Peptides against a protein of PDB entry 8OXM. Designs and how they scored, part 76

Target 1, 371 residues: chain A of PDB entry 8OXM
Amino acid sequence: FKAEFRLAGGVNLPKIIDCVGSDGKERRQLVKGRDDLRQDAVMQQVFQMCNTLLQRNTETRKRKLTICTYKVVPLSQRSGVLEWCTGTVPIGEFLVNNEDGAHKRYRPNDFSAFQCQKKMMEVQKKSFEEKYEVFMDVCQNFQPVFRYFCMEKFLDPAIWFEKRLAYTRSVATSSIVGYILGLGDRHVQNILINEQSAELVHIDLGVAFEQGKILPTPETVPFRLTRDIVDGMGITGVEGVFRRCCEKTMEVMRNSQETLLTIVEVLLYDPLFDWTMNPLKALYLQQRPEDETELHPTLNADDQECKRNLSDIDQSFNKVAERVLMRLQEKLKGVEEGTVLSVGGQVNLLIQQAIDPKNLSRLFPGWKAWV

## One batch from the design tools (peptide; made by RFdiffusion4, then SolubleMPNN)

Design b1_p12_8_s4 (from b1_p12_8, 10 letters changed)
Fold by OpenDDE base, seed 5:
Structure b1_p12_8_s4 (fold): chain B 371 residues (1-371), chain A 12 residues (1-12)
Amino acid sequence: as target 1 above (371 residues)
Amino acid sequence: SKIKAILEELLS
């Protein structure tokens, strides 16, 4: 270990440490000292399994459909080591950095990221109609720029084209697998992009199994498919490559129903895997200050385990676990809103839900649905 | 560890 560390920013001030491996290679590691990394570690194992399923299928293997994974080593309930996603940047950092974000660089006459956030916060407690109107005004005055990521990073036209395809495939694979697993909290800081591969890396996997739907402001989209996410795909947007990769991923997931259900069942009943949303976690997720720089002291909520009577906890937990398994089974059967859909029909519905401005306008402002 | 073993068995 080097004696020096860097701060990565963020509320938890993760420490970037440089380690020399036994192979003589320097590896940057992120030490989180205030987060439970067990959920991230478990979800990374599930993603590795999904990648194994995707590699077995000829159509998904040919397309190189994978979810990018990183190594997580939980050290305690409040500490762990992450393999730093070397050569990645948060999509939020690229797009809406306060100093030199792509929106400011390419669209200097549009609303600032701060103006957009402020406008959406002002209507947070208003009607859905008022939220929609303000969201549409924000979207008109904040045009997507994520196409410039690949253009800046990949100057060779053939490389640029291949990297844009890799990006589109990565979005498709992570969107469908994330939907199946009910992955939430997909704000712009929880999605990294690899500057070399153009693939996405999903981090902070603490909202899974549709627990985002029980937040004070519920999640209304199946995955992040916002205007900048779509703009990064180039001129075809959600059509062609993205749609086909979603369909092929969904085919593999649906054909792996028994395996996926058995795995998720084991996870849901693992007493070491706390996937349930608690009120403190919900408050933490939706009270995040806009600027990662404000060190709000993490209230050491002493988890005074309110000794709820063990019996009432167990019954409530089991009912939630059963509901999660039932909903997972429905998704894997293509049951949406009580109707059995084909793979193409299901993928189409999910895309429409994810891009619908009415759904996007209802999200928590900290999710930055206009980005 | 256990999850990985179960995953490996279910995928074998």
Scores: peptide ipSAE 0.008, ipTM 0.513, DockQ to the pose 0.022
Fold by OpenDDE base, seed 3:
Structure b1_p12_8_s4 (fold): chain B 371 residues (1-371), chain A 12 residues (1-12)
Amino acid sequence: as target 1 above (371 residues)
Amino acid sequence: SKIKAILEELLS
């Protein structure tokens, strides 16, 4: 280990350390001191299994369909080491940085990211109709710009085309696998893009198994397929390459039903794997900027000696786990809203749900559904 | 073992 460390910033002030391996190679690591990385570690293992399934299939292998993974080493319940995602940037930092974000650079006359967020926060407690109207006004005055990411990074036209294709494949693979696993909290800071490969890296995997649907503001989309995500695919949008890659990913997932169910069953009943949504986590994920003042996380670990009767907790937990497994089985059979769909029908429904402005307008304003 | 101890000490 080098004696020097850097702070990455953020609430928990994670430490960036440089380590020299026994092979003489330097490796940068992110050390988190106040976060449970066990869920991230487990979800990375599930992604590695999904990648193994995708590599076994000739059609998905030829298309290079993979989810980007990072190494997670949990040290304790509140500490761990992450592989530093060198050469990645949060899509939110590229798109909506206050000073030099792509929206400000390419659309200087559009609403600012702050104006958009303010307008959506003002209607947060209002009707779905009022939220939809304001969301449509925001969308009209905040036009997508994510096409410029590949244009800025890849000046050669042949490289640009290849990287845009890699991006589109990465979005498709991560969207379908994320849907199958019920991955939530896909806000613009939890999705990184690799500046060299144009592939996405999904981080902060703390909302899984559709637990985003039980948040105070429920998640209404199966994955992030917002206007900027689509704009990055170029002129064909969700048609052609994206749709075909979603269908081929879904086909592999459905054909691997028994393997996926067995893995998820073992994980859901692991007493060391806390995947359930708790009220404190829900409050933290959907905290309002105005409420930042009072919730110092004096997570005094001591006061949760609430002797809830172990028997009632276990019965409630088992019912939730069974419901998650049943819903996973339905997804892997193509059962949507009580109807059995083909792979193409299921993928089409998911795309329509993800791009529907009525669903997007209902999301928590912090998710930034207009980006 | 040694790596865990060093990382726990860096996090304290």
Scores: peptide ipSAE 0.010, ipTM 0.425, DockQ to the pose 0.033
Fold by OpenDDE base, seed 1:
Structure b1_p12_8_s4 (fold): chain B 371 residues (1-371), chain A 12 residues (1-12)
Amino acid sequence: as target 1 above (371 residues)
Amino acid sequence: SKIKAILEELLS
């Protein structure tokens, strides 16, 4: 380890350290303090399993479908070492950075990111109709620009096309795997894009197993498929490559039902893995105005011994775990709203839910559903 | 981790 460190910013002031490996290679690492990296570490292991399933299937292997992973080493309940995702940028930083964000650069006459957020915050406690109307006004005056990411980074047309395809495949794979695992909508700062591969890296996996649905403002989308996410796919949007990659990923997940259920069962009952949403974490995720620069630390549940009888806590936990497993089994059977769907029908429903302006308008304004 | 071992066993 080098004696010097850099700050990555954020409330927890994560430290970027440079390390020389046993192979003599320098590697950058992020030391995160005051954060529980166990959930991230667990989710990375599940992603590695999903990648193994995707590589075994000929159709997903041919399409190079993978979810990007990073190395996580939890050191304590409040500290760990992450692989620093060198050559990645948060999509939020690229899109809505106040100084040089793509929206400001390409759409200087549109609403600012701040104006959009303010308008949506003003209607946060209003009716769904009022939220929808304001969301549509925001969307009309904040047009997508994420197509310019690949155009800026990849000047050669053949490379540009290949990287746009890699991006589209990455979104498809992460969306379907994320839906199966119940990751829900992902904050724009918690989605990194690799500047060389155009693949997405999902970080801060503190909401899983549909726990986003029990937030004070519940999630209304199965995954993030906002207008900028779609714009990055180019002119075909969600059609063609994205849809086919979602279907092929869903086919592999559904055909791996037993394996996925067994793995998730082991995770849900691991006493070292707290995946449940606690009130403090819920408040943290939806009360802080995003400092646009800050990776929100997952608030560890302080063990507030609420002296609920150990029996009532255990029974409540077991009932939540059972419900998560039942819902996972339904997803893997293609059961949506009590109806069994084909892979194509299920993927279509999920895409429609994710792009529906009525669903997007109901999201927590902090998550910037207009981006 | 135990999970990785179980994953490797279930995927083998």
Scores: peptide ipSAE 0.009, ipTM 0.500, DockQ to the pose 0.022
Fold by OpenDDE base, seed 2:
Structure b1_p12_8_s4 (fold): chain B 371 residues (1-371), chain A 12 residues (1-12)
Amino acid sequence: as target 1 above (371 residues)
Amino acid sequence: SKIKAILEELLS
């Protein structure tokens, strides 16, 4: 290890450490000292399996449908080492950085990211109707710019087209697999984009199995398919490549139902994998200051030793695990709202739910649904 | 480690 470390931005001030491997290669590592990386490590293993299923299928293999994964080494309940995703940037950093964000550069007459956020925070406790009206005003005055990511990074037209296709495939694969696993907390800082591949890397995988729906402000979308996410796909948006890649991913997931159910069952009953939402975690997720630069006093996570009174907690836990498995089985059968859908029908419903401004307007303001 | 082994066994 080098003697020097850099601080990454963020509330938890993760340490970036350069190390020389036994192979003589320098590797950058992110050391988190305040996060439980065990959830991320487990979900990365699930993503690797989904990738194995996608590589076994001829149609998904031909389309190169994969979820980008990273190495996680949990060291304790509060510490671990991440492989630093070299050449990745948070989509939020590219889009809505205070100094040089793409919205400010390409749309200088639109509302600032701060103005949009302030407007949505002012209506956070108001009716769904008032939230919807303000969200529509914000969206009208904050037009998408994520198309410019590929245009800035890839000057050759043939490379640009290939990278836009890689992006669209990455969004499709991660959206469908994320939906099947009930992945939440998909805010703009939890999604990285690779500056060389244009593929997405999903980080901070602590909200899974639809536990985002039991947050104080429930999650109302199956995945992030906001206007900037769609704009990055180019002129066809969600039609054509994205839809077909979602359908082919969903087909592989549905055809792998027994494998996925067995895997998720093992994970849900693993005593080392705490996937359940707790009040402190819920508070932390929805009281995050949006500017990660301010040193919020760490709520000492010492009170996690709430003694599991074993018997009544085990029955309640088992009933939650059973409900998660039942809902996963429904998704893998194409059961949505009590109706059995085809792969195309299910994917269409999920796309419509994800782009619905009524669903987007109800999200926690820190999710930045207008981006 | 255990999860990876179970998963390798389920995917083998």
Scores: peptide ipSAE 0.008, ipTM 0.507, DockQ to the pose 0.023

## One batch from the design tools (peptide; made by RFdiffusion4, then SolubleMPNN)

Design b2_p13_1_s1 (from b2_p13_1, 6 letters changed)
Fold by OpenDDE base, seed 1:
Structure b2_p13_1_s1 (fold): chain B 371 residues (1-371), chain A 13 residues (1-13)
Amino acid sequence: as target 1 above (371 residues)
Amino acid sequence: MDELERAIAEVRQ
């Protein structure tokens, strides 16, 4: 290793270290403490399996449908090493950085990101109607700019078009797989974009299996498909390439039901993998100062107080795991709201749910659903 | 090894 480290910022002050491999190549790594990387490691394994399924299918392989993965090495329940996603930037940093964010650069007369957040926080405890009205006012005065990412990074028109297509495919693949795994909405800092490939890298996978629905402010979208995410696709938006890539991804996932269920079952019953939402983690996820780029520490609550009988805890855990597996099976059958949908019908419903301003207005303001 | 162990030890504090 090199003797020097850099701080990545944030409360837990993760350390960026450079190492020389046995191959003589320098590799940057992120060392985290006070954080449980086991969930990230597990989700990366599931993504690799999904990628294997997508590569076996001719239609998804031809479309290069993949989820970007990174290496995670948990070293303890509170520490690990992450592969540094070299050449990536958080979409939140590109869009809403206080100094030079794309919204400020391209839309200087729009509301600031802070003004938008403040307006949405003021209505956080209000009715859904009041949230919707304020969200619509915010959206009207905060217009999407993510189209400029590809325009800034890719000056050649042919490259620009190809990279915008790569972005759209990456969003589609990650959205559908993220829905199947119940990742829900994603904070804008937890979505990286590769500056060379325009592909997305999802980091900090601490909310999975629809556990976002049991947060103090429950998730209301199947995945992040906000206005900027759509703007990055260009003029076609969610139509054409995005929809078709979602449908082809969903087709492969549904056709791989038995494999996916078996894998997720093994993971849900792994005693070393706590995927359940605890109250402290739930509070932490929705109390964070938004400007902190930090990955969520899985606060292992020291289970000191609730001497609930081990039997009652295990029975409660098993019932949660069974419900997650049942819901996963429903998704893979195309069962939505008690109705069996075709792949196209299911994908259409998910897209409509994800872009619905009523659903977006109900999200936790800290996740910036207007971005 | 020692620098990774050191980096881990300093992040565990």
Scores: peptide ipSAE 0.015, ipTM 0.442, DockQ to the pose 0.036
Fold by OpenDDE base, seed 3:
Structure b2_p13_1_s1 (fold): chain B 371 residues (1-371), chain A 13 residues (1-13)
Amino acid sequence: as target 1 above (371 residues)
Amino acid sequence: MDELERAIAEVRQ
């Protein structure tokens, strides 16, 4: 390793280290502490398997449909090493940075990101009707700008068009695979964009198997398909390339049902893989910015062996695992709300659910559904 | 101690 490290910032102050491989290549790595990277490592393996399935199919291979993956090496239950996603930026950093965010640069007369956040926080405990009205007011006064990402990075029109196509394909592939796996917590900091490829990299995979639905504020969308995500696709939006790439991804997933079920079954019953949502994790994910003061994580989880009867915990875990497997099987059969849908019908339903302002207005304000 | 072991030890503190 190199003798010097850098801090990446954030609460856990992860360390950026540079490693020289036996091949003489320098590789940047992120060392995280106080974080369980086992779920990220498992989800990256599942994404690699999905990529293998997508590469075997001629139609998805021709479209270059892939999920961007990174290497994760868990070292303990609370530490690990990540591959540094070089040349990526959080979409939230590009869009809603307070100093030089794209919304501030291109829409200086719109509401600030802070004003939008404040308005949605004020109605967080209100009715769904009041949340919807305020969300629509926020959306009217905060217009999408993510089209400018590709325009800033790719000045050549032919390159710009190719990169916008790569972006649209990446959103489609990750949205459908993320839906099948029940990937949650898709806020604007957990989605990176590659500045060279325009492809998305999904990070912090700690909410999977629809565990986002049991958060204090339940997740109401199958994936992130907000106005800025759609704006990055250009004038066609969700129509044409995006829809066709979703359909072709869903076709491959449905045709690979047995393989996907077998893999997820092995993972759900792995005693080393805790994928279940616990109350403390749920509170942490939906903490209010105002409550940052006193919750020092006295994660003095002292091993108070609460000898809760191992039998009752095991029976409760098995019932949750069975429910996850049943719901995964339903998705892979195209069963939505008790109805069997075609690939096109299922993809259409998911797109409509993801763009519905009634669903978006119900999300936790920290998810930033107006972005 | 490898620099990795040191970096890990310092992130665990």
Scores: peptide ipSAE 0.006, ipTM 0.447, DockQ to the pose 0.035
Fold by OpenDDE base, seed 5:
Structure b2_p13_1_s1 (fold): chain B 371 residues (1-371), chain A 13 residues (1-13)
Amino acid sequence: as target 1 above (371 residues)
Amino acid sequence: MDELERAIAEVRQ
């Protein structure tokens, strides 16, 4: 290992370390402390399984449908090493960086990312109607620019077209797989884009199995399909390639129901895998940047007062696990709101839910639903 | 020793 390290930024200040392998290759790694990477590691294994299912199917294999994965090595309950996703950037960094973000570069007369955030934070505790009105005002004055990612990175028109297709396929695959697994917290910093492949890498997988719905501000969308995400697909938007890739991914997931249920069941009942949303984690995920000052989480685990009888905790856990499995089974049967849908009907419903400005306006402002 | 410093030390061994 090199003696030097860099900080990646963010609240947990993860350290970037460079190591030289026995093969003489330099490899960058991210060392996280104060973070339980076991959930990330488990979700990466589930993604690898989903990729195996997608590679077995001729139609999904022909489309190269895959969810990007990275290596995670949990070292303790609060530390681990991640593969540094070399040549990736957070979509938020590209889009809404304060200095040189694509919105500032291409739309200098639009609202700043800060103005948008401020407007949405001012209405955070307001009615859904007030949130919707302000969200629509923000959206009118903050026009999508993510099409420029592929235009900046891929100057050759043939390469540009192929990379835009790779992006669209990556969004489709990750959206459907993420929906099936109930992946939440898909804010613009938790989604990386590869600058060479244009594929998405989903990071920070700590909100899964629809636990985003029990956050103080519940998640109201099945996946991130915001205006910039759609703009990156180019002129076809959610139609054509994206829709067909979603349908083919959903078809493979539904046809693999027994395998998916069995694996998720084993994971949900693994006593080493805490996937449940705790109140402190829920507060942390929806903390305001302004509230960073006082909540030193003295994670003094010593608040003994939750001696709820071990039996009541176990019964509550089992009931939550059963509910998650039932909901997963419903998704894999195409049951939405008590109605059995075709693959095309289910995918259409999910797309409509994900792009609905009423759903988007209800999200936590930190999720940046206008981006 | 910070858990992060421990984790870095464990990775360096």
Scores: peptide ipSAE 0.000, ipTM 0.423, DockQ to the pose 0.036
Fold by OpenDDE base, seed 2:
Structure b2_p13_1_s1 (fold): chain B 371 residues (1-371), chain A 13 residues (1-13)
Amino acid sequence: as target 1 above (371 residues)
Amino acid sequence: MDELERAIAEVRQ
């Protein structure tokens, strides 16, 4: 390891370190402290398995459907090392950077990202109707610009077209696999885009198995399919390539039900894998930047040994694990809201849920559903 | 010793 480190942005201030391998290659790594990377490591293993299933199927292999993965090495319960996703940028950094974000560059007369966030924060505790009205006003005055990512990065028209297809396929694959696994917290900083491949890299996998639905502000969408995400697909939007790639991914997942259930079962009952939403984690994920001042450092995670009898914790855990497995089985059977859907019907429902401005308006303002 | 410093020390071995 080099003696110098850089800080990555964010609350946990991860350390960027450069390592020289035994092969003489420099490799950048991200060291997270105060974070349980076991969930990220487990989710990466599940993504690798999903990739194996997708590569075995001829139709998904021909479409090059894959989820981008990175190496995670947990070192303790609160620390670990991640592979640095070299040549990636957070979609939020590209879109809504305060200085030179694509929205500011291409839509200088639209609302600023800060104005949009402020408007949505003002209605956070209001009715769903008031949230919807303000969300629609924000959306009218904050038009999508993510189409410009591929246009800026890929000047050759043939390469541009290929990369836009790679992006669309990556969104489709990650959306469906993310939905099957109940992946939450898909805010614009937790999704990276590769500047060379146009593929997405999903990071911070600490909200899985639909635990985003039990947040103080519950998640109301199956995956991120916001206006900018759709704009990056180009003129066809969610139709054509995206929909077909979702359907083919869902088909492979449904046909792999036994394998997926067996692996998720092993993971849910692994005593080394805490996937349950902790109330402190739930509060942290939905904190206001302004509320950072009032959390007295006195909630040492050590003092909330709520001595719930070990028996009651284990029984509650097992009942949550069983419900997660049942819901996973339903998804893999195409059961949505008590109805058995075809692959096309299920994918259509998920797309409609993900793009519904009523669902989007109900999300936590920190999720930035207008982006 | 910060848990992160310990983890970095373990990876440096």
Scores: peptide ipSAE 0.000, ipTM 0.416, DockQ to the pose 0.034

